Peptides against a protein of PDB entry 3PUK. Designs and how they scored, part 223

Target 1, 227 residues: chain A of PDB entry 3PUK
Amino acid sequence: ERGLKSVVWRKIKTAVFDDCRKEGEWKIMLLDEFTTKLLSSCCKMTDLLEEGITVIENIYKNREPVRQMKALYFISPTPKSVDCFLRDFGSKSEKKYKAAYIYFTDFCPDSLFNKIKASCSKSIRRCKEINISFIPQESQVYTLDVPDAFYYCYSPDPSNASRKEVVMEAMAEQIVTVCATLDENPGVRYKSKPLDNASKLAQLVEKKLEDYYKIDEKGLIKGKTQS

## One batch from the design tools (peptide; made by RFdiffusion4, then SolubleMPNN)

Design b2_p28_5_s4 (from b2_p28_5, 12 letters changed)
Fold by OpenDDE base, seed 4:
Structure b2_p28_5_s4 (fold): chain B 227 residues (1-227), chain A 28 residues (1-28)
Amino acid sequence: as target 1 above (227 residues)
Amino acid sequence: MPSSKDNTDEEIEEEFEKLEKKRKEYFK
């Protein structure tokens, strides 16, 4: 079995780097907090250099324009990351880079997508959703990047119920991205907890997996397998 | 290896349309 890290790297290489690669062309790569962690978990700087990345920049930081270079944005579809992108290209006269290639780690909400389209579409050479929203740790271990997941999931305060649901949804989505990356439709197993969080999460995962594999790129419905 | 091409304005719109189609099929 290939380690999860290698699988993730292979997916990024294929979906991002191979997709936008031009011979002899170097790009600046812009990362957010999540994608910084993601790439750090599955590659080295030397790997990125081989993929035509000259430098990595933090999207949240103010950066000097490099107008002769194209930028590769590998970012999460969040308001924060999108707003930073829009600052780079939102002004016709003050574009920081020559053009943008945007790769989202997950489904970009329509509101954010439309905002990008309306503001700076002419600067965008590519815009794709890759579906990688997890951090690989070990061969079969991953970490979900859901802020305050533990706090909300285990909060006894009923006022947090709505937020808990959002967090659970996000967790389920990220688990599905792991499965999609591995091209597996696993049987979900869980142990019940006092708050039944594991059961709820399992149900969400199962539902999302079902939805994903009903309409996959191959048009195939995959049966549940061991994972 | 597949290589990227620079897009015209029309090609950019096509990319968004493709993305929108994919979004409808696979995410919603």
Scores: peptide ipSAE 0.029, ipTM 0.596, DockQ to the pose 0.516
Fold by OpenDDE base, seed 2:
Structure b2_p28_5_s4 (fold): chain B 227 residues (1-227), chain A 28 residues (1-28)
Amino acid sequence: as target 1 above (227 residues)
Amino acid sequence: MPSSKDNTDEEIEEEFEKLEKKRKEYFK
């Protein structure tokens, strides 16, 4: 079945597991809330074992050090997840693993990236952004993982205006990651509702799609595909 | 195939530089 789940798994396998694979080496994999949901949606534990993952751990939880093993961090580029990573490697005395491979699900903000570089660079063997920020449900269905997206987008409270903008940006970014994963540059379609949220989101998606495909991994401009 | 050897300090720095360069090129 060439469903979205299969496409996502193939992307993760190629971008993450194949990228850091070493023959005979087992790794501990650290996941956050989003990547836990993502992997659970598109693979089984047996699949991860086949990719050289011995144990999966939650990055937010206190974990016992396994200093002889390297860790694979598949995490979102959020302050929370990054802070948890920094706690694992921030001090020599508190170093939990031998080394780290970091794969972010999306663009890591410069502030977070610089913080990692400054504090933990010597422990990092790989640091990549793989651009997968959505959860596949069915062949043509995906779920955006933006906390409280519905609440902020439809909040009548003016105090939430700044948060609404952040949420819209995050949603647009995740939609672009779906398109990138499917290798599609679709025309954006939306239904007009009383709130201008759909139009604003569409504009953000279009802008981000243009930015993404202007300079693809091969430096090629991709044409728009019919959606 | 990625080298089975652990990255040297120089290789680690190169990895970050490569990522930084990529970020600057794609997100301008």
Scores: peptide ipSAE 0.028, ipTM 0.605, DockQ to the pose 0.465
Fold by OpenDDE base, seed 5:
Structure b2_p28_5_s4 (fold): chain B 227 residues (1-227), chain A 28 residues (1-28)
Amino acid sequence: as target 1 above (227 residues)
Amino acid sequence: MPSSKDNTDEEIEEEFEKLEKKRKEYFK
């Protein structure tokens, strides 16, 4: 089936598992709240075993050291997840794992990247961003990971206008990552309601899509497709 | 399946710089 779930799984398999795979080697995989939901939506534990993952651990929980095994961190680029990673490798004498492979679901801020580099660079074998910041629900349905999006978008308080714009930008960025994952340049459609939020979001998405395809890896300008 | 290779700190930094450049262009 060519559903969004299968496309997302294929991308994760290629960008994460194939990238760090070593024959005969098992890894511990560390997940946060978002990536737990993401993997649960598009794969089974048996699929992860086939990719060389022996166990899955929650990055937020206290864990016993397994110093002989390498760890695969598939996490969001948030202060909370990064701080948990730093606790695993921050002390030279108390490293929880042999080494780390880090794959972020989105762009990591320079502040967080620099913090990792300064504290744990010698323990890191890979650090990549794979740009998957959405949860596939159905073949054409996804959930965005934008905290408090509903509250700010529908707040009648004018004091939230600045925060509303930030949320809209974050939503638009995640929609573009979905389109990039699907290799589609959709004609954006929206239903007009009393609020202009849908129209504003549509304009932001269109602008970001144009920019993305102008500067894509192939330097190709793609025409709009119906989706 | 492709075998994993270790990245140097410089290679990691270059990767992030390229990604951040693309990200900034989305807001122009």
Scores: peptide ipSAE 0.048, ipTM 0.645, DockQ to the pose 0.503; fails the geometry check
Fold by OpenDDE base, seed 3:
Structure b2_p28_5_s4 (fold): chain B 227 residues (1-227), chain A 28 residues (1-28)
Amino acid sequence: as target 1 above (227 residues)
Amino acid sequence: MPSSKDNTDEEIEEEFEKLEKKRKEYFK
């Protein structure tokens, strides 16, 4: 039941907490809706305390300044979350925190990335993309974070065809991030359906997996694993 | 560099450049 949850926690611990940890230093952690669900699925508050987090705060809420403490932002790369970060550090006169460590759950669009760089670069101590855009449910079960995926994939309305393709691309991308997190290159399997959604998604996943492993950080091509 | 240390402005720029390069390779 907990295999995938443990892997996700280890990924977050290594990529986020170990990356910014300083002995004897406590940080405030800022979460959005997605990362709140993500952490809730794979850890407890006691685990976060052990990683040097004194308190977790919702990035969407108005918060009192804690100017003596550094802030760890673990957030999705959305306009809403980025705008909340910019409100915390965009004003030179009243920064909410001493400095910021930013970890995005996925690719941050250039428009948002450039906006952060231009406005808040002096306050940023770290900025990384972690590529974890799923919620672990069971040992081998996860939920994709793709809004309206069910509606568009199963819509009989031909006017939704273009949006369906975009949604399927997003789903395929997230499946690849799951595989990367698990260090797996699965053989893609599917059942044919009348709408052929499974076949199309399988083709997208297979292509993206090939691209990912061919150009990975080590330049290594991994063999097929069980999934 | 590890984010456990305070980065200089130059080090921050280098991190952004590394991130930008990685983004182009994997996501574009």
Scores: peptide ipSAE 0.030, ipTM 0.618, DockQ to the pose 0.413

Design b2_p28_6_s1 (from b2_p28_6, 15 letters changed)
Fold by OpenDDE base, seed 3:
Structure b2_p28_6_s1 (fold): chain B 227 residues (1-227), chain A 28 residues (1-28)
Amino acid sequence: as target 1 above (227 residues)
Amino acid sequence: SIDEKIKEREESFKKLKEFNEEIKKEEE
């Protein structure tokens, strides 16, 4: 068993591939930087072929139109990825693909969502958010995708204090996403020395976990589980 | 604040659900 890798793959298979799969239909899949890393960590090309994906393309690259095929976008909800999608479908006369299935790895901000809706709603067959913003490394090890996290967390420059807080918030959010994906509410443990970053992050995670499970679909407060 | 972000997410999900429902109706 691949441990966390298997869990991630199963989540993607269920939430993305099973959701849009049609018998005998092949799709082109568009990935961004994060989802490329994510899929490469938990599956092989043969696995994707079995799920009806014929070709994988980088969303950031210029691509030739394949107008007879539907496209599966598995991307992060960032301005860069969304802008690339809009370039593919924003023009009514020159759509790159027949239709789009969009699956975001996290919550899509309203501003980006509204921009998509206003520009190319007729081309979209599915638009879903899945909670998966982490990359599995080993059986129970994962890494977070937060740009410049190390730099800002350990920067001695006081001018970076605000950005440090933003980064800590983003990290906490991704940890909560991991917990949600695994259906776990862990007790947070940390070492505070030599810096207080771990303590601050732990507090943020604990608060966010509490809020997340209070607002779950059933309105139930789940107790802490062992992770 | 964390509370504001949670609220924003809730609103986003609501809008997304509404959008998907609209698309479904247009396909019928």
Scores: peptide ipSAE 0.026, ipTM 0.509, DockQ to the pose 0.564; fails the geometry check
Fold by OpenDDE base, seed 5:
Structure b2_p28_6_s1 (fold): chain B 227 residues (1-227), chain A 28 residues (1-28)
Amino acid sequence: as target 1 above (227 residues)
Amino acid sequence: SIDEKIKEREESFKKLKEFNEEIKKEEE
């Protein structure tokens, strides 16, 4: 059985590298915090070299222009990452690279997408959402990229109730992306704890899975898979 | 609501597909 790491790598290879690969062409790859962790969990530098990546750079850091090379941005659809991209290609500044291929790890909000389109559409050769907002730790174990999830989910402060809901929503979304990546519709299992967070999260996941498969299969929901 | 968010994502995805098609046409 292929572990989750292998599945994630295969997904990235197919959705990102194969999508923008040109024979004999090398690219610079820009990563953010999440995608750095993601790639480090499922591949080696030698793997990236084989995919035509010559250099990996942190999108948040100041970088010197390499105008003769195209850039592959593998980033989260966040204001911070998008702003860094816009600094590289925005009309008000000199372009750091020849062109950009953008791959978002999740759905990009319309506000961010429109901002990109309005500012630097001519520099973009590809823009795609690949739905891979999770980090594999073990063969069948993954972690979610939800900042301060523990704090908000277990905070006794009522003022954090709204934020807790947002966090749970984000967690549910990421779990669904895992299922989508694996092409599975699992039965949701959970253990009850003093706080009913697990039950609430399970309900959100089930609902989102149903909605996802309705969208993906034009109203047809796959039967539950055993996992 | 979750339904509203899903709808927004669907619309965004559609726009993204359209944008990618525009890019292809401009490169040809």
Scores: peptide ipSAE 0.025, ipTM 0.524, DockQ to the pose 0.582
Fold by OpenDDE base, seed 2:
Structure b2_p28_6_s1 (fold): chain B 227 residues (1-227), chain A 28 residues (1-28)
Amino acid sequence: as target 1 above (227 residues)
Amino acid sequence: SIDEKIKEREESFKKLKEFNEEIKKEEE
């Protein structure tokens, strides 16, 4: 079995790089905060060079146009990242690159997708969702991309209750993404803690895992695996 | 509901697939 880092890299290579690769063509790759962390955890710059990436740029920064080169956007489906893309190719601004390949780390909401389609469709060569929203740290350890997760989950302030639910939902979604990436349906284990957050999260994960495998495997529930 | 959200995602994915097919046709 391959470690989580290698699995993540393989997923990105097949879903992103192999999908848009053209022989002899170099691309500029645009990353957001999450995908920067993700790639840094599972590959080196030399690996990206081998995949035809010449330069990596931060999508949030003001960048100089390179109009002769195509751009590969590997970004989260968030308003912030999408807005940055729209500034690069939108009708209100001069195009920074020749064309765009867009790969979202998760499902893109219709509102964002429609906004992209309406304003930048002529510049887009690919637009795909690849379902990878976790950061590998070790062979079997990952970090979730959920801002302030610790604070909201363990806050004694009752006013944070609604936010806690949102955070746990996001965490559960990312855990399911890990399982999907590894092609595993693990048994969920946890220890009860004050506020029973672990139990709640476990329940959410189990439910989402069930839903995922029911839908994605043509209604077939994959048996639980040891992971 | 979670089921509704899943359905929405499936529809979104379908739209993306259709969009990519349209792009492919335009490039041919």
Scores: peptide ipSAE 0.030, ipTM 0.563, DockQ to the pose 0.567
Fold by OpenDDE base, seed 1:
Structure b2_p28_6_s1 (fold): chain B 227 residues (1-227), chain A 28 residues (1-28)
Amino acid sequence: as target 1 above (227 residues)
Amino acid sequence: SIDEKIKEREESFKKLKEFNEEIKKEEE
């Protein structure tokens, strides 16, 4: 059986590498913290070489220009990552690379997208959003990337109630992303805890799954599957 | 609401698609 790792790799290969692939062309790939973890969990450096990636660089670091090469940015849609990209292309200074292909791991907020469009449009060859905001750990296990999720979900401080809701929504969104990636509509099982976090999250997931499949690009209504 | 967020995302994707199409035309 194909594990979650293989599914994630296949999606990245199709959505990112195949989309920008040019025969005989090598690219520099820029990663942030999340995408570094993601790729490390589902592929090897040899796999990336086969996809035409010569070097992997950390987007947060001040890198030396390689002006003759195109850059592949596989990054999360965060202000930090976007700002680093803008420094590479958006300043009056010389561009670090010949051109950019940008692939976001999730929905990019309009504010960030507009900022990119306004400053770097001439340097961008592709700008796409993909849904892959999770890290596979095992064949059937994954980790959500929601900052401070544990803290807010389990905080006894009532003042964090609003933040808890935001975090749960983000978690639910990522779970839906996993389901979509795996092409499944699972039944949700959970054990209730005193804080009832599991129940609340389950409800959010179920609602979001329903909405997702209603608006699926293929117009397919899928039944519940086992997971 | 979740519905509002879904609509916002759809609009965003539409804008992104238009942007990518514009870039593609400039490269041809």
Scores: peptide ipSAE 0.024, ipTM 0.484, DockQ to the pose 0.521

Design b2_p28_6_s2 (from b2_p28_6, 17 letters changed)
Fold by OpenDDE base, seed 4:
Structure b2_p28_6_s2 (fold): chain B 227 residues (1-227), chain A 28 residues (1-28)
Amino acid sequence: as target 1 above (227 residues)
Amino acid sequence: SMDEKIEERRKGFKELKEFNEERKKEEE
């Protein structure tokens, strides 16, 4: 019943918590809006405690320094979240935490990564991409975290055309992360009518799936595994 | 092009991997 939630949690546990875990060490975990929702959907606070997280903090809020503790940043690779991180570590004298482990929920643009390296490289113990840009629901159901997705996709206002495109791309990217998380390359099916949105989205997903598997760690394009 | 995008992403991943490997060595 909770297959996708379990898969997501397992991936987070192995890719994030196990990666930075040190016996007897507690960390502060910093979350943004998306990762707050993500973790809330697939785990409990007790689960996080078991993984060595003492407290969870919102990256967007002002926080008191805890200089003796390392921080685990589980955040989206956005300018907003990155800027908040940079405020925590941008100045050596103003570091809020002992060190940082950064785990991005999606591909981090080179521009952002370079910005981080230029400012805070010495404070960073890890910087990895986990590629979980969706909210798991029951079974094989997930929710895309794209603000106003429905509104823009179905808006009759031509002025929203540019936003519609951005939204659809974001949706496609998130769908790909689901597939990646499940290690599946599914066949894409859609209904073309009455709107072209489904067809366009399907095409975007297919394209992005191809791109993802071409650039995966193995450099292999996987065939379709299911429909 | 798609090929260019793929190559850029591949390079980015390699750089990130190297960065993390270096960090791990520093902790040893």
Scores: peptide ipSAE 0.389, ipTM 0.842, DockQ to the pose 0.538
Fold by OpenDDE base, seed 5:
Structure b2_p28_6_s2 (fold): chain B 227 residues (1-227), chain A 28 residues (1-28)
Amino acid sequence: as target 1 above (227 residues)
Amino acid sequence: SMDEKIEERRKGFKELKEFNEERKKEEE
């Protein structure tokens, strides 16, 4: 049985590193908070070196230009991360790197993508969505990147109802990305708990799984699998 | 609706594909 960490690493290797690999070429890799945690969970620095990464930089920090090198952005599709990218390439005179390869961990909103295209399309060599929005912990265990999920899901305060729905939506989306990464369409099962949160989440996951496979870029529709 | 969301996502995929194809041509 393949551990989730190895599966995630293999996915990143195939979808990101192999996609932009050029023989003899080194790149600078830019990470945000989530992707830093993600890579730390499933690889070592030596692995990244083998994939042609010379140095890792934090996208949120000020960085010196390295204009002769291309940059690999492995980031979340958030306004914060995108804005940092745009600062690197928004001006011809202030481009920090030779060119950019962008790999988003999830679906990039059209508004953000349009903003990128309008400002620095000529600097971009690739822009892809790889749909990995979780952190592997153990062979079959992962952590969702949904802050305050526990607090809002179990809050008795009605004022948190809207936030609870948003959290569950985000959790469901990330669970679907796990399934996509594993190339599986599992039957959703759950244990009943107080407040019926588990059933609500399960329903959201089922709906999102259906949506995902219906819109699969390769036109793949898979039957339910055991997991 | 679900159908609208699906259509939006499909559009997004197509746009990204076209974008990448254009970038590839420019690099050649």
Scores: peptide ipSAE 0.365, ipTM 0.837, DockQ to the pose 0.580
Fold by OpenDDE base, seed 1:
Structure b2_p28_6_s2 (fold): chain B 227 residues (1-227), chain A 28 residues (1-28)
Amino acid sequence: as target 1 above (227 residues)
Amino acid sequence: SMDEKIEERRKGFKELKEFNEERKKEEE
């Protein structure tokens, strides 16, 4: 069984690099905090060079214009990352790059997409959703990128109850992206205990899986598999 | 509701598809 890292890399290669590849063309790749961690977990710089990436830049940092080169944005669909993109191509500033290919790691909210279209649609060659919001660690082990997850999930402070729910929802969403990457729709089973965080998370995962597969890009509804 | 969320996502996907198709035509 090929490790999760290889599966993730293969998905990125096919969905991102192969999608925007042009013979003899080099691109600058822009990453945010999450995608930096993601790529670091499943590839090397030499791999990226083979895919036509000459330089990797942090989207949050001030960068010098390279107007003759196209940019590949592999970023999370967040206001922060989108705002940085808009600064690179927005009507109020000179374009930093020749054109942009945008690949989001998750579903892009309509509000953000509309903001992009309104500001710099002419500069964009592609805009796609890849649906990878987890970091592979081992063959079937992954790390969730949810800040302070441990703190909020196990906090004895009742004031953190609302934040706990938000964290669990974010975790559940990332687990769904793992399932999507692996092309699996697992039936979630858990031992129910009172106030069990695992039970709550399992319920959220199940609900989100159902939602995801109902809206599958291929128009296919996959049945639940046994866990 | 779940149904509303599903519909919103479907709409978003369609819009992205159309957007990419338009961009492809502009490059030809």
Scores: peptide ipSAE 0.387, ipTM 0.848, DockQ to the pose 0.547
Fold by OpenDDE base, seed 3:
Order: C-alpha cells, then sequence, then structure tokens
Structure b2_p28_6_s2 (fold): chain B 227 residues (1-227), chain A 28 residues (1-28)
C-alpha cells in the first residue's frame, strides 16, 4: 500500500471533489502540467469517474466549447494556467463552459486572483487553495516539482547563486505542503557537510513551517510531530 | 518579516473565503 498516495488522494477528494460535487452532475476537469502528474500518481481514471468527472482536458490545449457543462479547474497558481483559464471565461460570449470551479494547488498570488476577479468573477462558483505541491511516489516518498533544482543547487557557477536561493525556497514551500497534507509538523534533520545546501534548505523549511502552522486554513497552530 | 508573511496569508485566505461565500449565495 502506498500510504502517501492514499493521503494525497483523500485530500484531493475532500478538498476538491466533495467541495463541488452535486448529485447527478458531471463536470469536465481541466488540468495543467503539474496536476496531470499529481493525479496520475495517486488515482485512476475510474476514480475520477466516480467523482463525477466525465473527461479530463489539458488546459493548455485548444478545446471545443461544452457550454452545458461546468468545468473543474485543478491547476497551479501560475500565470500560464491562469491565462488559459481566462481565455475560457474572459469573454462573456466566448465562455467554453457553463461555470468554473477553480482549485489551486498552492497559494494564489494576489495579482493573479485580482486578475481573475476583474475578468470573470461571475463565471466562478468556487476558487480555493488546497496546498498540494508535490508528487507522491511511494508510501512516504515524494518528489518535488522544481525545475532545474539539482543543477542550480549544485552548480559551482557563482552566477547561479540567486537562482539557487529561489530554487531552495520553492523546494521548501513544497516540503511544507507535504507536511500540511500529512497534517504533520516534523522536526527537520539534515547533513551539513560537505555542502551547506541541506542546512540552508532546512532553515527555510523550518521558517516556512512556522508561517504555515501559525495560520492555516483553519486558523490553528499545531505542535511538533514525529518526522 | 515572519509577522508580515503571516498577515499576508491571513488576508488572502479571508478574501478567498469571502469570495466563495458570495459565489455560494449566487448559486442558491
Amino acid sequence: as target 1 above (227 residues)
Amino acid sequence: SMDEKIEERRKGFKELKEFNEERKKEEE
């Protein structure tokens, strides 16, 4: 049994599908690159059918309108994904679907949210953040979706120093989402030698964990748990 | 600062909550 995959699926089921589910209603689900990988890692198409999803579409692709059906957007809060959504609903006369439910995998920047509100708020039935930014692999194993993470973290080129910090911060954010998904606040362990990257990452994780658990979706502060 | 980040997240959450509440009212 893949424990982490089950936890992730349960989180998605509760936070996304149960939230927008209506009896007898089918939805089209729109996925981006990350959420395609995420769902593929923790569920089957049959699972999605059971949750009222009739078909999955790639948000980046050109799609024919299905105006009688509502759309479930399970996407990352990126300009690219948001822009694709806005193309679907930005024009009243050109709406591809009846309405939209939007579930972001992470915190949506205010700039993007404001852009959405300004353009197509009337078409949106839900807009929520579920905070899952990792891919489960095994029972307690996951992968981080940070492009070029290895390259920048281990690059000897000083010109990559700034990018290295950005990458580490992104990694730390995703680790926090794992903790949130598992409802755990673990102690952080790392090996400091020979590279300082692990130490820096650990510090970032600890800091971000503090931020997250001070104010989560329920406004709760959680204590330390086993790692 | 830590406090500023927390406050930003709190504000964002509140805004989303209000948005969703309004949308639910419209749907009913």
Scores: peptide ipSAE 0.405, ipTM 0.853, DockQ to the pose 0.506; fails the geometry check

